# Peptides against a protein of PDB entry 5JXT: the designs that were tried, part 262

Target 1, 319 residues: chain A of PDB entry 5JXT
Amino acid sequence: SLLPKKEINVYIGMSEMQVKWYQKILEKDIDAVNGAGGKRESKTRLLNIVMQLRKCCNHPYLFEGAEPGPPYTTDEHLIYNAGKMVVLDKLLKRIQKQGSRVLIFSQMSRLLDILEDYCVFRGYKYCRIDGSTAHEDRIAAIDEYNKPGSDKFIFLLTTRAGGLGINLTTADIVILYDSDWNPQADLQAMDRAHRIGQTKQVVVYRFVTDNAIEEKVLERAAQKLRLDQLVIQQGRAQVAAKAAANKDELLSMIQHGAEKVFQTKGAFGTMAEKGSQLDDDDIDAILQAGETRTKELNARYEKLGIDDLQKFTSESAYE

## One batch from the design tools (peptide; made by RFdiffusion4, then SolubleMPNN)

Design b2_p28_7_s3 (from b2_p28_7, 13 letters changed)
Fold by OpenDDE base, seed 2:
Structure b2_p28_7_s3 (fold): chain B 319 residues (1-319), chain A 28 residues (1-28)
Amino acid sequence: as target 1 above (319 residues)
Amino acid sequence: SYPTMDLEIIKRTAEEREEYHAKLKAYL
């Protein structure tokens, strides 16, 4: 029998550069962020703000003109300018040392480009699949990764590009660098490693930027997943889960942590204390804190019935 | 980030998860 997969939310603070860019994104649309547009604010505008904030949480170099240069160089700045990269860099060293292999998923192909540059910079051998990868090239990449004695350590994937049926059970670690709006897409990503033929304990690390939009994306996804589970368990097929966030939900998500971000000088959270100088003990502390918060998050939604979950609007963006 | 699977889903076999995902896809 397969061992149950262990899922851990890894809560990560923004780098100083991410905080500065997050502030700029909010400032650019401050009237929308403050809800001054009211009912007239377009859902499209709010979705665009959410998308920019999610880019910032992933890496500031996803913005045009954010990369330092000229000269343009691949160096430690690629890592320390993004909180997720700092944690990823330390975590990958540990994963490699333990003789594990890792799938890294993102929603953003442009983030995979940054991760390729990172892999080259660190000397990690990798495979890549995204939405543009031809069918034959996908097969070749999978075969190259899965072959006995493969020297490929990392598989970089867009969450949706891993079409139904890919078996990557030669990896035992899954990193969700970001999250899909649909919890099923991430579950399907995890199931690439957690499938028949897996012999190891699968561990899933979900990166979450703390005090930012991604925390509310996580909460919403938690609520939705629990609702979907309860609906299936109770046979209540008529409860069409409202798949799309409404304007008020999007606004609340955008506002979450915004005040603290505006008040912050320098890095935020875990990045403020240690920055790029995270050691193995710091990583253990981050993972342990993540396990605790993951349990607390799950316990919050496990107590709610279907009717409560349907009415549960994410608590105010300021709580 | 998504929530972790509940403890019940985490403990499911690969086959039970595939069935669950199939049911979930048919429902959504």
Scores: peptide ipSAE 0.000, ipTM 0.204, DockQ to the pose 0.012; fails the geometry check
Fold by OpenDDE base, seed 1:
Structure b2_p28_7_s3 (fold): chain B 319 residues (1-319), chain A 28 residues (1-28)
Amino acid sequence: as target 1 above (319 residues)
Amino acid sequence: SYPTMDLEIIKRTAEEREEYHAKLKAYL
């Protein structure tokens, strides 16, 4: 029988470089961030800020001129300049040692480019598919990954590139490097490994930048997922659970953690304490803390009714 | 009312940013 998947949110501090870029993004549009534009602020402007902040949470090299160079060299800087990469690097080493195989999902094909460079740098054998991958090449990549005795450790995927029906049950670990705004897209990604034919316990690690916009993206996704479940259960098909975030919701998301980001001179959390020197005990602590916060998050939304879940509760940047 | 971030906290000078980029480049 297929074992239930274990899902763990992995809360990761920003690197010093990420903090500085996050500050830059907020500073550039500070009037919008402060809500000074009021009703006149465009939803498009707020969405653009959200997208830049999410890019920053993924990797600072997603911005032009952020990568050190010329000369452009792949080195340890690719890892230590992004908190998610530091954790990923340690986690992948552990996963490989355990004889597991990994699906890594992102919303951003350009992040997969960085992850390819990382895989080459670390000597990890991988497959890749994204939205631009030809159908025949997708089949070939899947077959290469799934073949008995495959030396491919990692499969890099954009979350949506995995069309319905892909079976990747030869992997038992799923890393969501970032989250989709639609929680169903992430579930569909997990279901590539968590499917009939899986023989191992599937574990899903969802990377979440701590004290940043990604926490609010996650909360909103959890809220939507719970709302969708309740709507299905109650037969209330008319509840527009798919409503795009309004301006106030977007503004609240942008503001979350912003004050602490501005006050921070270095990195956040474990990235400030250890940086690239994270050990196995530090990873265990991060995973344990993440498991606790994941349970708390789920428990928060399980108690809410439809009417409460329709209300966006803005936690202020000062809470 | 949305909390306004103090603009003074935001003012890392362009110079502090250049110095940081220079330090990052010097460690490479």
Scores: peptide ipSAE 0.000, ipTM 0.329, DockQ to the pose 0.013; fails the geometry check
Fold by OpenDDE base, seed 3:
Structure b2_p28_7_s3 (fold): chain B 319 residues (1-319), chain A 28 residues (1-28)
Amino acid sequence: as target 1 above (319 residues)
Amino acid sequence: SYPTMDLEIIKRTAEEREEYHAKLKAYL
């Protein structure tokens, strides 16, 4: 029988470089961040800010001129300049040691480029599929990954490209490096490993940048998922879950943690304490804290009715 | 009313960023 998947949100502090770039993004559009544009502020502008903040949470090298160089070299800086990479690097070593194989999903093909460089740098054999990958090349990559005795440890996928009905049950670990605005896209990605033919316990690690916009992206996704579940259970016509955040919701998301980011001179959380020197105990602590926060998040939304879930809780940008 | 971000904190951060970029350029 297929075991239920275990899902853990992994809350990760920003590196010092990420904090600096996060500040820079907020500063550039400070009038929009302060809500000074009011009704005149374009939804497009706010969506652009959100996208830049999400890029920052993923990796600062997603910005032009952020990577140190020339010469552009792949080195430890690729890892320590992004909190998610620091955790990923330690986690992948553990995953490999336990004889697991891993799918890594992102919304951003350019992040997969960084992850390819990382894989080469660490000597991890990998496959890749994104939205631009030809159909034949997708089949070849899947077959190469799934073949008996495959030496491919990692499969790099864009979440939506990986969602296209492929079977990757030869992997038992899923890392969502970032989250889709649609929680169903992430579920479809997980279902590439969590499917008939899986013989292992599937574990899903969802990376979430702590004290940043990604927490609000996650909350919104969890809210939407619960709403979708309740609508299905009640047989009610899809109350058109407003598929896109309104301006006030986007603004609240942009403002979340922004003050603390501006006050921070260094890194956040475990990144401030240990930086790249995370040990196995630090990883265990991060995973345990993440499991607790995941349960709390789920429990928050499980108690809410449809009417409450339709109201975006503009809970304070200060929490 | 959305909280207004402290412009003084923003300015300090901009200055610290300029120093950081200046240091990075000095290593080239």
Scores: peptide ipSAE 0.000, ipTM 0.323, DockQ to the pose 0.012; fails the geometry check
Fold by OpenDDE base, seed 5:
Structure b2_p28_7_s3 (fold): chain B 319 residues (1-319), chain A 28 residues (1-28)
Amino acid sequence: as target 1 above (319 residues)
Amino acid sequence: SYPTMDLEIIKRTAEEREEYHAKLKAYL
């Protein structure tokens, strides 16, 4: 029988470099961040800010001129300059030691490029699929990964490319490096490992940058997911159409944690305390705190009815 | 437009909907 998947949100502080870049993004568009544009502020401008902030949460090297160089070298700076990479680096060591295999999903193909550099740097054997991967190469990568006795530890996927109905049940760990605005895309990604033929307990780690826009992306995704569940349960299909963020929601998301980001000198949370020197106890603490916050988040939305959830779902940000 | 998987799910069998609900319940 297929065991239920375990999902844990992993809340991760920004590195010092991420804080600096996050500040720069906010400062560049400070009038929009302060709501000074009011109704005149374009939704496109707010969406652009959101996209830059999400890039910052993933890795500062997604910005031109952010990577230290020349010379451009893959080194420990690739890890310590992004909180998610610091946690990923420690988590992958544990996962490998336990004899597990990992799917890593991201929305950003350029983040997969960084993760490839990281895999090479750490000596992790990997496969990759993204939106640009040819059909034949996708089949070859899947077959290589799923092969009995495959030496491929990691599969790097864009969430959408991983959604293509493929079976990756030879992995038992899923890392969502970032979240889709549509929680169903993330569920489809998880379902690559959590499917018929899986023999292990699937564990899903969802990385969430703490005190940043990604908390609000997660909250919105959780809200949408609960709404989708209730709509399906109640047979009320008409309600699902209003799922994407309005200007006020986008502004609120951009403003979330901004004050603390401006006041902070250096990194956040565990990243400020230990930086790249996180030990096994620190990872256990992060995972335990994440499990608690995950339960609290879920419990918040479980109590909400359709009408309560609808109040937070205004018209599509992407239409 | 995000593909409205919702419409596809509604068209699924009761069993497929229950399985989807079970998957969704593991997320919440």
Scores: peptide ipSAE 0.000, ipTM 0.249, DockQ to the pose 0.012; fails the geometry check

Design b2_p28_7_s4 (from b2_p28_7, 11 letters changed)
Fold by OpenDDE base, seed 3:
Structure b2_p28_7_s4 (fold): chain B 319 residues (1-319), chain A 28 residues (1-28)
Amino acid sequence: as target 1 above (319 residues)
Amino acid sequence: MKPTRDKEIIQRTKEEREEYNKKLKEYL
């Protein structure tokens, strides 16, 4: 029988470089962040700010002129300048030692390019599929990954490209490096490993930048998922899940953690305390804290009815 | 494999990067 997936949100502090770039993004559009643009502020501008903040949460080298150089190098700076990379680097070592194989999903093909350079730097053998990958090359990559005795440890995928019915049951670990706005896209990604033919316990690690826009992306995704479940259960086909955040919702998301980011000198949380020097105990603590917060998040939405879930609960930026 | 992070990095071969890394290590 297929074991149920274990899903853990992994809450990760920003690196010092991420904090600096996050501040810079907010400062550049400070009037929009403060809501000073009022009714004239375009939804498109707010969506752009959200996209830049999400890029920052993934890796600062997604911005032009952010990567240190010349000379441009592939070295430890690729890891320590992004909190998610620091955790990923430690987690992958553990996963490999356990004899597991891993799918890494992102929304951003440019992040997969960083992850390719990282894989080469660490000597990890990998496959890649994104939206630009030809159909024949996708088949070849899947077959190369799934073959008996494959030396490919990592499969790098864009979430939507990986969602296309692929069987990757030869992996037992799934890392969602970022989240889709549509929780169904992430579920479809997980279901590449969690399918008939899987023989291991599938574990899903969802990376979430703590005290940043990504917490609100996750909350909105969880709300939507619960709403979709309740609509299916109650047969109420007319409850259009609010497909797109309104301006006030986007502003609230952008503002989340912004004050603390502006006040922060250096990195956040465990990244401030240990940075790239995270040990195995620190990873265990991060995973345990993440498992607790995941249960709390799920329990919050399980108690809500359809009418409550349709309201954007702006949990105040102060809780 | 072409790193797509920076246009200048994309244009550099693996060998050119190895040479830059070697030079950097000689100056440190």
Scores: peptide ipSAE 0.042, ipTM 0.566, DockQ to the pose 0.043
Fold by OpenDDE base, seed 5:
Structure b2_p28_7_s4 (fold): chain B 319 residues (1-319), chain A 28 residues (1-28)
Amino acid sequence: as target 1 above (319 residues)
Amino acid sequence: MKPTRDKEIIQRTKEEREEYNKKLKEYL
């Protein structure tokens, strides 16, 4: 029988470089961030800020002029300049030592480019699929990953490209490097490993940048998922999911953690204390804290009725 | 803003990157 998947939100502090870039993004549009634009502020401007903040949470090298160089190098700076990469680097060593195989999902194909560079740098054998991958090359990559005795450890996928009904049950670990605004896209990604033919316990690690926009993306996705579940259970198919996030919701998401980001000199949390020098005990502490916060988050939304969830749920800003 | 990742770096093998980085550290 298929074992239930275990899902853990992994809350990760920003690196010093991420904090600096997050500050710069907010400062560039400070009037919009402070709500000073009022009714004249465009939804498009707020969506652009959200997009830049999400890029910052993933990796600062997604910005022009952020990567040190020229000359450019592939070295430890690729890891320590992004909190998610620091945690990923430690977690992948543990996963490999356990004899597990891993799917890594992102919304951003340009982040997969960074992850390819990282895989080569660490000597991890990988496959890749994104939205630009030809159909034949997708089949070849899946077959290469799934073949008996495959030496491919990692599969890199964009969430949308990985959602296309493919079977990857030869992996037992799923890392959501970022979250989709639509929780169904993330579920579809998990279901590539958590499907008929899986023989292991599937574990899903969802990376979430702490004290940043991604906490609000996660909360919104959790609200939508719970609403969708309740609508199905109650047969209330006419309960229209509220349209894409309004200006006030987007502004509130942008403002989340902004004050603390402006006050911070350096990195956040464990990234400030240890940076790239995380040990196994630090990873265990992060995972335990994440498991606790995940239970608390789920318990918050499980208590809400349809009417309460509808007040706060809006469709994804990217649909 | 656009990503800064160099395509040539991304396409290099691990060994070629290690050699490149070594030469760079010797030159700088």
Scores: peptide ipSAE 0.027, ipTM 0.470, DockQ to the pose 0.060
Fold by OpenDDE base, seed 4:
Structure b2_p28_7_s4 (fold): chain B 319 residues (1-319), chain A 28 residues (1-28)
Amino acid sequence: as target 1 above (319 residues)
Amino acid sequence: MKPTRDKEIIQRTKEEREEYNKKLKEYL
């Protein structure tokens, strides 16, 4: 029988470099961040800020002129300059030692380019599929990964490309490096490993940058998923879930953690204390804290009715 | 979109992907 998925949100502090770039993004559009644009602020401008903040949460090298150099090299700086890479690097070592195989999903093909450089640098054998991968090359990558005795440890995928009905049951670990705005896209990604023919416990690690916009992306996705479930269960097809964030919702998401980011001179959380020197105990602590916060998040949304779930107010998640 | 990473890194990553895609085609 297929075991249920274990899902864990992994809350990760920003590196010092990410904090500096996050500050710079907010400062560039400070009037919009402070709500001074009011009704005149375009939804497009707010969406652009959100996109830049999400890039920062993934990796600062997604910005022009962020990489250290010249000379430009692939080295440990590729890891320690992004909190998610520090946790990923330690987690992959553990996953490999356990004899597991891993799918890594991102929304950003440019992040997969960084992850390819990382895989080469660490000597991890991998496959890759994104939106630009030809159909034949996709089939070949899947077959090579799924081959009995395959030496491919990692499969790198864009979340949308992974959604296309692919069977990857030869992997038992799923890492969502970032989250989709549509929780169904992430579920479809998980369901690449969690299908008939899976013999192992599937574990899903969802990376979430702590004290940043990604917490609000996660909350919104969880809220929407619960709302969609309740609407289906209650037959209330007429309750048009407010599918698109309004300007005030986007502004609240941008403002989340901004004050603490401006006050921070270094890295956040375990990244401030240990940086790239995380040990196995630090990883266990991060995972345990993540399990707790995941249970708390789920318990909040399980108690909410349809009417409460339609109110995207930053306040309703804390009562 | 302009490449946001260094040109040398982008070129290397491109060559590695081209080699990967070549190996995949040779497998099929």
Scores: peptide ipSAE 0.032, ipTM 0.478, DockQ to the pose 0.088
Fold by OpenDDE base, seed 2:
Structure b2_p28_7_s4 (fold): chain B 319 residues (1-319), chain A 28 residues (1-28)
Amino acid sequence: as target 1 above (319 residues)
Amino acid sequence: MKPTRDKEIIQRTKEEREEYNKKLKEYL
């Protein structure tokens, strides 16, 4: 029988470089961040800020001129300049030692380019599929990954490209490096490993940048998922879950953690304490804290009815 | 667009991808 998947949100502090870039993004559009644009602030401008903040949470090298150089190298700086890479680097070593195989999903093909350079640098054998991958090359990559005795450890996928009904049950670990705005896209990605033919316990690690916009993206996704579940259970076919955030919701998401980011000199959380020098106990502590916060997050939404979930606005960063 | 990396590392990544794609075509 297929075991239920275990889902853990992994809350990760920003590196010093991420904090500096996050500050710069907010400062560039400070009037919009402060809500000073009022009714005149375009939804497009807010969506652009959200997109830049999410890029920063993934990796600062997604920005032009962010990468240190010349010379431009693929060294340890590729890892320590992004909190998610520091945790990923330690987690992948454990996963490999356990004889597990891993799917890594992102919304950003440019992040997969960084992860590809990282895989080469660490000597991890991998496959890659994104939105630009030809149909034949997708089939070939899937077959190479799934073949008996495959030496491919990692599969790099964009979430939407990986959602296309493919079977990857030869992996038992799923890392969501970032989240889709549609929680169903992330579920469809997890279901590539969590499907008939899986023989292992599937574990899903969702990376979430702590004290940043990604917490509010996660909360909104959890709210929407619970609403979708309740609508199905109650047979209320017509509750159009608000598919898109309004301006006020986007503004609240942008403001979340902004004050603390402006006050911070250096990195956040465990990244400030240990940086790239995370040991096995630090990773266990991060995973245990993540498991606790995941249970607390789910328990908040499980108590809410449909009407409460529809009215639930993401609390402002100042509430 | 990939970040600007060391040209040798970029080339190794390209060669690995080309070898991978070749092996895949031979397997299918």
Scores: peptide ipSAE 0.018, ipTM 0.474, DockQ to the pose 0.128

